# Peptides against a protein of PDB entry 6B9H, part 61

Target 1, 151 residues: chain A of PDB entry 6B9H
Amino acid sequence: AELCESLLTWIQTFNVDAPCQTVEDLTNGVVMAQVLQKIDPAYFDENWLNRIKTEVGDNWRLKISNLKKILKGILDYNHEILGQQINDFTLPDVNLIGEHSDAAELGRMLQLILGCAVNCEQKQEYIQAIMMMEESVQHVVMTAIQELMSK

## One batch from the design tools (peptide; made by RFdiffusion4, then SolubleMPNN)

Design b2_p18_7_s4 (from b2_p18_7, 11 letters changed)
Fold by OpenDDE base, seed 5:
Structure b2_p18_7_s4 (fold): chain B 151 residues (1-151), chain A 18 residues (1-18)
Amino acid sequence: as target 1 above (151 residues)
Amino acid sequence: SAALREQTRQFFLELLSQ
């Protein structure tokens, strides 16, 4: 999916420790958790990160468990810190991500993380970084932000 | 297109101003 591909490219700019080259690399949630910690380390602290299992292999049940925790963290962050800036009418199906590596649903999850980045305390820096990306990626990111901010 | 590039640039500039 175009959304997933563009946001994967965006995720790669965070230079996290976990492998993040393919869609499948993201399905266990470890990369996403590390990205969230970079976005707001005071909220997504080490205690939060330690609840995410890192050695899950191909176990889709463990993947889904991680993804559920991450989704909850994002929603709580939106409510408690961002002040409900993200439109969460259509949430990603983490079961499809964990079991089938569904790119469309993964795109939705990454879109929520994008919402965290462009609304967090350091939003200025993240927006400026996006403006330095490839034109086609910027356009997809713009559309994704517009969907999140629409009310 | 040039128009789309400028539209995108203006979007993020506006976002930065908020």
Scores: peptide ipSAE 0.706, ipTM 0.952, DockQ to the pose 0.919
Fold by OpenDDE base, seed 3:
Structure b2_p18_7_s4 (fold): chain B 151 residues (1-151), chain A 18 residues (1-18)
Amino acid sequence: as target 1 above (151 residues)
Amino acid sequence: SAALREQTRQFFLELLSQ
């Protein structure tokens, strides 16, 4: 999916410790958790990150468990810190991500993380970084932000 | 296209102003 591929490219700019080259690399949630910690380390602190299991392998049940925690974290962050600016009418299906590596649903998950980045305390820096990316990626990111911010 | 590039640029510039 175009959304997933573009946002995967965006995620790679965070230079996290976990492998983040493929869609499959993101399905266990570890990369996403590390990215969220970079976005707001005061909220997504070490205690929060330690709740995400890192050695998941191909265990789709553990992947789903991690993804549920991450999704909850994002939604709580949106409510408690961002002032409910992210559209939560259509949430990603973490079961499809964990069990089937569904790229479309993963794209929606990454879209929520994008929402965190462009609304966090360091939002100006993240927006400026996006403006330095390839044109095609910027367009997808723009569309994704517009969808998140729509009522 | 040039039009799409400018549209995208303006979007993020406006976003930066918020």
Scores: peptide ipSAE 0.703, ipTM 0.952, DockQ to the pose 0.918
Fold by OpenDDE base, seed 4:
Structure b2_p18_7_s4 (fold): chain B 151 residues (1-151), chain A 18 residues (1-18)
Amino acid sequence: as target 1 above (151 residues)
Amino acid sequence: SAALREQTRQFFLELLSQ
């Protein structure tokens, strides 16, 4: 999916420790958790990150478990820190991500993380970084942000 | 297109102004 591909490119700019080259690399949630910690390390602190299992392999049940925790973290962050600035009417299906590596649903998940970045304390820096990305990626990101901010 | 590029640029500039 175009959304997933563009946001994967965006995720790669974070240079996290976990492998993040493919859609499959993201399905265990480890990359996403590390990205969230970079976005707001005070909220997504070490205690939170430690709840995400890193040795998951191909176990889709463990993937889903991680993804559920991450999704909850994002939603809680939106509610508690961002003041519900993100429209969560359409949540990603983490079961499809974990079990089937569904790119469309993964795109939705990454879209929520994008929402965190463009509303966090360092939102200006993240927005400026996006403006330095390839044109087609910027367009997809713009559309994704518009969907999140619309009510 | 140039129009799309400018539209996108303006979007993020406006977003930065918030």
Scores: peptide ipSAE 0.703, ipTM 0.952, DockQ to the pose 0.918
Fold by OpenDDE base, seed 2:
Structure b2_p18_7_s4 (fold): chain B 151 residues (1-151), chain A 18 residues (1-18)
Amino acid sequence: as target 1 above (151 residues)
Amino acid sequence: SAALREQTRQFFLELLSQ
């Protein structure tokens, strides 16, 4: 999916420790958890990150477990810190991500993380970084933000 | 297109103003 591919490119700009070159690399949630920690290390601290299993392999049950924790973290962050600025009427299906590597659902998960970045304390820096990306990626990111922040 | 590029630029500039 175009959303997933563009947001994968965006995720790669965070330079996290975990491999993040393919859609499959993101399905265990480890990259996403590390990105969230960079976005707000005070909220997504080491105690939170340590709840994410790192040695998952191809175990789809463990992937889904991680993804559920990450989704909960994003939603809690939106409610507790961001003041419910992210529209969560349509949540990603983490079962499809974990079991089938569904790119469309993964794109929706990455879209929620994008919402965290453009609303967090360092939102100005993340927005400026997005403006330095390829124009085709910027357009997809713009559309994704518009969907999240629309009422 | 040039129009799309300008729309995108303006979107993020407006977002920065918030």
Scores: peptide ipSAE 0.706, ipTM 0.952, DockQ to the pose 0.925

Design b2_p18_8_s1 (from b2_p18_8, 9 letters changed)
Fold by OpenDDE base, seed 2:
Structure b2_p18_8_s1 (fold): chain B 151 residues (1-151), chain A 18 residues (1-18)
Amino acid sequence: as target 1 above (151 residues)
Amino acid sequence: MEELRRQTRQFFQELLSQ
């Protein structure tokens, strides 16, 4: 999916410790959790991150468990910190991500993380970084942000 | 293409101003 591929490219700019080169790499949630910690380490602190299992392998049940925790974290962050600045009307199906590596649903998950980045304390820096990306990626990101912020 | 670039730049500039 175009959204997923563009946001995967964006996620890669965070240079997290976990592998993040493919869609499959993101399905266990570890990369996403590490990215969220970079976005707001005070909220997504070490205690929160430690709830995400890192040695998941191909166990889709464990992937889904991680993804559910991450989704909850994102939603809680949106409500508690961001003041519901992003639209969570359509939530990603974490079961499809974990079991089938569904790129479309993964894209929606990454879109929520994008919402966190462009509304966090360091939002200016993240926005500026996006403006330095490939123009085609910028356009997809713009569309994704517009969708998130629409009410 | 240039128009798309302009629109995208404008969007993020406006976003930065918030």
Scores: peptide ipSAE 0.692, ipTM 0.945, DockQ to the pose 0.925
Fold by OpenDDE base, seed 5:
Structure b2_p18_8_s1 (fold): chain B 151 residues (1-151), chain A 18 residues (1-18)
Amino acid sequence: as target 1 above (151 residues)
Amino acid sequence: MEELRRQTRQFFQELLSQ
């Protein structure tokens, strides 16, 4: 999906330790957890990150377990820190991500992380970084933000 | 194409002002 591919490109700008070259690389949640820690290390601290299992392999049950924890973290962050500014009406199906590597649902998960970045304490820096990306990526990101911020 | 580029730039500039 176009959304997933564009947001994968955006995720790659974080330069996390975990491999993040393909959609499959993101399905275990490790990259996403590391990105969230960069976005707000005070909230997504080491204790939170340690709940995400790193030795997952192809175990889709472990992937789903990680993804559920990440989704909960995002939703709690939105409520407790961001003041519920992200539209959570349509949540990603983490079962489809973990079991089938569903790119569309993964795109929705990455979209929620994008929402965290553009509303966090360092939002100015993340927005400026987006403005330096390819125009096609910027357009997709813009659309994704507009969708998140709409009631 | 040029208009889309302008609109995208304007969007993020306005977002920065918030």
Scores: peptide ipSAE 0.691, ipTM 0.945, DockQ to the pose 0.936
Fold by OpenDDE base, seed 3:
Structure b2_p18_8_s1 (fold): chain B 151 residues (1-151), chain A 18 residues (1-18)
Amino acid sequence: as target 1 above (151 residues)
Amino acid sequence: MEELRRQTRQFFQELLSQ
């Protein structure tokens, strides 16, 4: 999926500790959790990050558990900190991500994280970083942001 | 393609102004 591929490239710019080269690398939620901590370490603090299981392997049940926690964190962050800037009417199916590595649904998950980045305290820096990315990625990101902000 | 680039740049510039 174009959305997932572009946002995977975007996620890679965070240089997190966990492997983040493939769609499969993202399905356990560890990369996403580390990215969220970089976006807002005061909210997604060490205590929050420690709730995400790191040694998941191919256990799709554990993946889904992690993904549910991350999705909840994103939605709570949007409500408590961002002031409902993300359209939450179309949520990703974390079951499809965890069990089947569904790229389309993973793209939706990464899109929510994008929403956090472009609305957080350091949103200016994240927007500027996006503007330095490949043209094709910038266009997909623009479309993704527009979709998030639409009601 | 140049038009698309222009539109994309404009979008993010406007986003930065908020």
Scores: peptide ipSAE 0.690, ipTM 0.945, DockQ to the pose 0.928
Fold by OpenDDE base, seed 4:
Structure b2_p18_8_s1 (fold): chain B 151 residues (1-151), chain A 18 residues (1-18)
Amino acid sequence: as target 1 above (151 residues)
Amino acid sequence: MEELRRQTRQFFQELLSQ
């Protein structure tokens, strides 16, 4: 999916420790958790990160467990920190991500993370970084942000 | 394509101004 591929490219700019080259690399949630920690390390602190299992292999049940925790973290962050500035009515299906590596649903998950980045304390830096990306990626990101902030 | 680029840049510039 175009959304997933573009946001994967965006995720790669965070230079996290976990492998993040493919869609499959993201399905266990480890990359996403590390990205969230970079976005707001005070909220997504080490205690939070420690709840994400890092050695899940291809165990889709463990993937889903991680993804559920991450999704909850994102939603809580939006409620507690961001003042619910994003539209979370259409949530990603983490079951499809964990069990089937569904790129469309993964795209929606990454979209929520994008929402965190463009509304966090360092939002200006993340926006400026996006503006340095390829035009095609910027366009997808723009659309994704518009969807999130639309009410 | 040029118009799309302009629109995209404008969007993020406006977003930065918020």
Scores: peptide ipSAE 0.690, ipTM 0.946, DockQ to the pose 0.931

Design b2_p18_8_s2 (from b2_p18_8, 9 letters changed)
Fold by OpenDDE base, seed 2:
Structure b2_p18_8_s2 (fold): chain B 151 residues (1-151), chain A 18 residues (1-18)
Amino acid sequence: as target 1 above (151 residues)
Amino acid sequence: SSKLREETRKFFEELLSK
């Protein structure tokens, strides 16, 4: 999916420790958790990160478990810190991500993380970084942000 | 296109102003 591919490129700019080259690399949630910690380490602190299981392998049940925790974290962050600036009427299906590596649903998950980045304390830096990306990626990201922040 | 580039640039500049 175009959204997923563009946001995967965006996620790669974080240079997290976990592998993040493919859609499959993101399905266990570890990369996403590490990205969220970079976005707001005070909220997504080490205690939170430690709840995300590493070394999941191909265990889709464990993937889904991680993804559920991450989604909850994002939603809680949106309500508690961001003041509900992210439109969450269409939530990603983490079952499809974990079990089938569904790129469309993964894109929705990454879109929520994008919302965190462009609304967090360091939003200026993240926005400026996006403005340095490929034009095609910038356009997809713009559309994704517009969708998130639409009322 | 130049139009698309300008639209995108303006969007993020506006976003930065918030």
Scores: peptide ipSAE 0.691, ipTM 0.945, DockQ to the pose 0.907
Fold by OpenDDE base, seed 5:
Order: structure tokens, then sequence, then C-alpha cells
Structure b2_p18_8_s2 (fold): chain B 151 residues (1-151), chain A 18 residues (1-18)
């Protein structure tokens, strides 16, 4: 999916410790958790990160468990910190991500993380970084942001 | 296209101004 591929490219700019080269690399939630910690380490602190299991392998049940925790964290962050600026009428199906590596649903999850980045305390830096990416990626990111913030 | 490029640039510049 175009959204997922563009946002995967964006996720790679965070240079997290976990492997993040493929869609499959993101399905266990570890990369996403590390990205969220970079976005706001005061909120997504070590205690929060420690709730995400790192040794998941191909266990789709454990993937889904991690993804549920991450989604909850994102939604709570949006409510408690961002002032509910993200439109959550269509949430990602974490079951499809964990069990089937569904790229479309993964794209929706990454879109929510994008919403966190462009609304957080360091939003200026993240927006400027996006403006340095390839034009085609920027356009997809723009559309994704528009969808999130439209109400 | 050049039009799309300009539209995208303006979007992010506006976003930065908020």
Amino acid sequence: as target 1 above (151 residues)
Amino acid sequence: SSKLREETRKFFEELLSK
C-alpha cells in the first residue's frame, strides 16, 4: 500500500534500534514503540516501553498484544496531551496487522503515529524533517495529515 | 507536477505557522 510504504520510509528517519526495513519488521510493534518514545519520552517512558515484549518472533498473538498496547498509548496520548486533535473514526485493525501483516491497516497505525509527531512539543522539527523527504512521500504524508486533522 | 509540489510546500509551511 502506498500509505504504508511512504510512512515506512518516514519511520526509518527515526533511526531506532530495532530493525525497520520491511512491513514485517513493524508488525510486532517494537519499532513503533521506540518511535513513540522518541516523539515524547516523558509520556512514553521506560515503564511504558517495558510493557512491550521484544522477543516476539512469529507469534501473532504476541504481536497483537503489543499492537493493542501501542494503539491504546496513542489514543491516550491524543486525549491527554494533544487535546484530541486526531480523528479516530477509523482505527487500525491490529488483528489484521499481527496475524496477516496487512499493509493497509499498518498504514493506518503509522498514520496515527504521524499525528503524534506533527502535534507534539517538537512538531516543528518533525514537520521540517518531512519537508526534506522526496516529493512523492511528502504528498502522501500531507494527505495522511489532512485526514487525521479534518473534523 | 510543479503545481502539486507548490501545493505540498504551502501546506507544510502553513502547518509550521500554527
Scores: peptide ipSAE 0.690, ipTM 0.945, DockQ to the pose 0.925
Fold by OpenDDE base, seed 4:
Structure b2_p18_8_s2 (fold): chain B 151 residues (1-151), chain A 18 residues (1-18)
Amino acid sequence: as target 1 above (151 residues)
Amino acid sequence: SSKLREETRKFFEELLSK
């Protein structure tokens, strides 16, 4: 999916330790967790990150478990820190991500992370970084942000 | 397109202003 592909490119700019070259690399949630920690290390601290299993392999149950924790973290962050500035009505199906590597649902998950970035304390820096990306990616990101901030 | 690029640029500039 275009959303997933563009946001994967965006995720890669974080230069996290975990492999993040393919859609499959993101399905265990480890990359996403590390990205969230970069976005707000005070909230997504080591205690939070330690709840994410890093040695998952192809175990879809463990993937789903990680993804559920990450989704909960994002939603809690939105409520507790961001003041519900993003729309959480349409949530990604983490079961489809974990079991089937569903790119569309993964895109929705990454979209929520994008929402965290553009509303966090360093939002200006993240927005400026997005503006330096490929124009086609910027357009997809713009659309994704618009969807998140709409009521 | 040029119009789409301009729209995108303006969007992020406005977002930065908030």
Scores: peptide ipSAE 0.691, ipTM 0.945, DockQ to the pose 0.969
Fold by OpenDDE base, seed 3:
Structure b2_p18_8_s2 (fold): chain B 151 residues (1-151), chain A 18 residues (1-18)
Amino acid sequence: as target 1 above (151 residues)
Amino acid sequence: SSKLREETRKFFEELLSK
């Protein structure tokens, strides 16, 4: 999916410790959790990150468990910190991500993380970084942000 | 296209102004 591929490229700019080269690399949630910690380390602190299991392998049940925690974290962050600026009427299906590596649903999850980045305390820096990316990626990101902010 | 590039640039510049 175009959304997933573009946002994967965006995620790679965070230079997290976990492998993040493929869609499959993101399905266990570890990369996403590390990215969220970079976005707001005061909220997504070490205690929060430690709830995400890092040695998941191909266990789709563990992947789904991690993804559910991450999704909850994003939604809580949106409510508690961002003031519910993200449209959460259409949530990603974490079961499809964990069990089937569904790129479309993964794209939706990454879109929520994008919403966190462009609304967090360091939003100016993240927006400026996006403006330095390839035009095709920027356009997809723009569309994704517009969808998130549409209420 | 040039129009698309300009539209995208303006979007993010506006976003930065908020």
Scores: peptide ipSAE 0.689, ipTM 0.945, DockQ to the pose 0.921

Design b2_p18_8_s3 (from b2_p18_8, 9 letters changed)
Fold by OpenDDE base, seed 4:
Structure b2_p18_8_s3 (fold): chain B 151 residues (1-151), chain A 18 residues (1-18)
Amino acid sequence: as target 1 above (151 residues)
Amino acid sequence: SAAEKARTREFFRQLLAQ
């Protein structure tokens, strides 16, 4: 999926500790959690991050558990911190991500994280960083942001 | 295309202005 591929490229710019080279690398949620902590370490603090299991292997149940926590964190962040600047839309199916590595649904999850980045305290820096990426990636990111902020 | 690049740049410019 184009969305997933572009946002994976974007996620890689965070240079988190966890491996983040493939779609499969993201299915356990560890990369996502580390990215969210970088976006807002006050909200996604160490206590929050510690709830994400880092050694899940191929256990899809544990992946889904992590992904559910991450999704909840994102939604709570939007409500509590961002003031619901992200419009309601179809949420990612974390079951499909965890069990089947569904790229389309993963793209939706990464899109929500993108929403956090472009609305957080350091949104200017994240936007400027996006503007330095390949134009094709920027275009996909633009579309993704538009979906979040404008129904 | 050049037009698409311009539209993308303008989008993020406006986004930064918010």
Scores: peptide ipSAE 0.703, ipTM 0.954, DockQ to the pose 0.918
Fold by OpenDDE base, seed 3:
Structure b2_p18_8_s3 (fold): chain B 151 residues (1-151), chain A 18 residues (1-18)
Amino acid sequence: as target 1 above (151 residues)
Amino acid sequence: SAAEKARTREFFRQLLAQ
């Protein structure tokens, strides 16, 4: 999916410790959790990150468990910190991500993380970084942000 | 296209201004 591929490229700019080269690399949620910690380490602190199981391999049940925690964290962050600015009527299906590596649903998950980045305390830095990416990626990111902010 | 690139740049410029 175009959304997933563009946002995967965006996620790679965070230079997290976990492998993040493919869609499959993101399905266990570890990369996403590390990215969220970079976005707001005061909220997504070490105690929060430690709740995400590492080294889950191909265990789709453990992947789904991690993804549910991450989605909950994003939604709580949106409510408690961002002032409910993220559109949540079409939430990602974490079961499809964990069990089937569904790229479309993964794109939706990464889109929510994008919403956190462009609304957090350091949003100016993240927006400026996006403006340095390839134009095709910037276009997809723009569309994704517009969808998040739409009523 | 050039027009699409301009629209994208303007979008993020406005986003930074918020």
Scores: peptide ipSAE 0.702, ipTM 0.954, DockQ to the pose 0.966
Fold by OpenDDE base, seed 2:
Structure b2_p18_8_s3 (fold): chain B 151 residues (1-151), chain A 18 residues (1-18)
Amino acid sequence: as target 1 above (151 residues)
Amino acid sequence: SAAEKARTREFFRQLLAQ
């Protein structure tokens, strides 16, 4: 999916420790958790990050477990910190991500993380960084933000 | 297109102003 491909490129700009070159690399949630910690280390602190299992391999049950925790963290962050500035009417299906590496659902998960970045304390810096990316990526990111900020 | 690029730039410029 185009959304997933563009947001994967965006995720790579965070330079996290975990491998993040392919869609499959993101399915265990470790990269997403590390990105969220960079976005707000006070909220997504070491205690939160330690709840995400890092040695998952191809175990889809463990992937889904991680992804559920991450999704809950994003939704809680939106409610507790961001003041519900992003919509959550269409949530990603983490079962499809963990079991089938579904790119469309993964894209929706990354879209929620994008919502955290453009609404967090350092939102100005993240927006400026996006403006330095390739125009084709910026266009997809713009559309993704518009969907989140509507309704 | 050039128009699409301009719209994208304007979108983020306005987003920065919020």
Scores: peptide ipSAE 0.701, ipTM 0.954, DockQ to the pose 0.933
Fold by OpenDDE base, seed 5:
Structure b2_p18_8_s3 (fold): chain B 151 residues (1-151), chain A 18 residues (1-18)
Amino acid sequence: as target 1 above (151 residues)
Amino acid sequence: SAAEKARTREFFRQLLAQ
């Protein structure tokens, strides 16, 4: 999916420690958890990150467990810190991400992380970084942000 | 297109102003 491809490119700008070159690299949630820690390390602190299992391999049950924790963290962050600025009526299906590497649902998950970045304390820096990306990626990101903030 | 690029730039400019 175009959304997933563009947001994968965006995720790669964070330069996290975990491999993040392919869609499958994201399905265990480790990259996403590390990105969230960069976005707000006071909220997504080391204690939070330590609840995400590493070295899950191809175990889709462990992937789903991680993804559920990450999704909960994002939703709690939106409620407690961001003031519910993200439209979460349509949540990603983490079962499809973990078991089938579903690109459309993964795109939705990355979109929620995008929402965290463009609404967090350092939102100005993240927005400016997006403005330096390829125009085609910027267009997809713009559409994704508009969808998140729609009421 | 040039118009689409301009709209994208304006979107993020406005987003920064919030």
Scores: peptide ipSAE 0.701, ipTM 0.954, DockQ to the pose 0.926

Design b2_p18_8_s4 (from b2_p18_8, 6 letters changed)
Fold by OpenDDE base, seed 5:
Structure b2_p18_8_s4 (fold): chain B 151 residues (1-151), chain A 18 residues (1-18)
Amino acid sequence: as target 1 above (151 residues)
Amino acid sequence: MEEKRKETKEFFEELLKQ
């Protein structure tokens, strides 16, 4: 999916420790958790990150477990810190991500993380970084933000 | 294509003001 591929490119700019070259690399949630910690390390602290299992392999049950924790973290962050600025009407299906590596649903998960970045304390820096990306990626990101911020 | 580029730039510039 175009959304997933563009947001994967965006995720890669964070230069996290975990491999993040393919859609499959993101399905265990480890990359996403590390990205969230970079976005707000006070909220997504080491205690939070330690709840995400790193030795997952191809175990889709463990992937789903991690993804559920990450989704909860995002939603709690949106409510407690961001003041519910993100539209959560259409949530990603983490079962499809973990079990089938569904790119469309993964795109929706990454879209929620994008929402965290463009609304967090360092939002100005993240927005400016997006403005330095390829024009085609910027356009997809713009559309994704517009969809998130709409009521 | 040029219109899309301009629209995108203006969108993020406005977003920076919020």
Scores: peptide ipSAE 0.672, ipTM 0.937, DockQ to the pose 0.975
Fold by OpenDDE base, seed 4:
Structure b2_p18_8_s4 (fold): chain B 151 residues (1-151), chain A 18 residues (1-18)
Amino acid sequence: as target 1 above (151 residues)
Amino acid sequence: MEEKRKETKEFFEELLKQ
């Protein structure tokens, strides 16, 4: 999916420790958790990160468990910190991500993370970084942001 | 393509002002 591929490229700019080269690399949630910690380390602190299992292999049940925790974290962050500035009515299906590596649903998950980045304390820096990306990626990101902030 | 680029640039520039 175009959304997923573009946001994967965006995720790669965070230079997290976990492998993040493919869609499959993201399905266990570890990369996403590390990205969220970079976005707001005070909220997504080490205690939060420790709840994400890092050695899940291809166990889709463990992947889903991680993804559910991450999704909850994102939603709580939006409620508690961001003042619910994003539209979370259409949530990603983490079951499809964990069990089937569904790129479309993964794209929606990454979209929520994008929402965190462009609304966090360092939002200006993240926006400026996006503006340095390939134009095709920027366009997809723009559309994704518009969807999130639309009410 | 050029209009698309301009649209996107304008969007993020405006977003930076918020």
Scores: peptide ipSAE 0.672, ipTM 0.936, DockQ to the pose 0.968
Fold by OpenDDE base, seed 3:
Structure b2_p18_8_s4 (fold): chain B 151 residues (1-151), chain A 18 residues (1-18)
Amino acid sequence: as target 1 above (151 residues)
Amino acid sequence: MEEKRKETKEFFEELLKQ
């Protein structure tokens, strides 16, 4: 999926500790959790991050558990901090991500994280970083932001 | 392609003004 591929490239710019080279690398939620902590470490603090299980392997049940926690965190962050800037009517199916590595649904998940970045306290810096990326990626990211902000 | 590039650039420039 074009959305997932572009946002995977975007996620890689965060240089998190967890492997983040493939779609499969993202399905356990560990990369996503580390990215969220970088976006807002006061909200996604160490206590929050510690609730995400590492060493998940291929256990899709554990993946889904992590992904549900992350999705909840994103939605709570949007409500409590961002002021409902993200359209939550089209949520990713975390079951398909965890069990089947569904790239389309993973793209939706990463899109929500993008929404956090472009609305957080450091949004100016994240937007400027996006403007330095490959043109094709920038275009997909623009479309993704427009979709998120649309009611 | 140039038009798409300009559209994208302008989008993010406007987003930075918010």
Scores: peptide ipSAE 0.672, ipTM 0.936, DockQ to the pose 0.969
Fold by OpenDDE base, seed 2:
Structure b2_p18_8_s4 (fold): chain B 151 residues (1-151), chain A 18 residues (1-18)
Amino acid sequence: as target 1 above (151 residues)
Amino acid sequence: MEEKRKETKEFFEELLKQ
């Protein structure tokens, strides 16, 4: 999916510790959790991150468990910190991500993380970083942000 | 293509002002 591929490229700019080169790499949620911690380490603190199992392997049940926690974290962050600035009417299906590596649903999850980045305390820096990316990626990201902020 | 670039640039520039 175009959204997923563009946002995967964006996620890679965070340079997290976990492998993040493929869609499959993101399905266990570890990369996403690490990215969220970078976005707001006060909220997504070490205690929160420790709830995400890192040694998941191919266990799709564990992947889904992680993804559910991450999605909850994102939604809670949106409500408690961001003041519901992003649209969560259409939530990603974490079951499809965990069990089938569904790129479209993963794209939706990454889109929510994008919403966190462009609304967090360091939003200016994240926006500026996006403006330095490939133009085609910028366009997809723009569209994704527009969708998130529309209510 | 140029119009897309301008549109995108202006979008993020305005977003930075928020």
Scores: peptide ipSAE 0.673, ipTM 0.937, DockQ to the pose 0.966

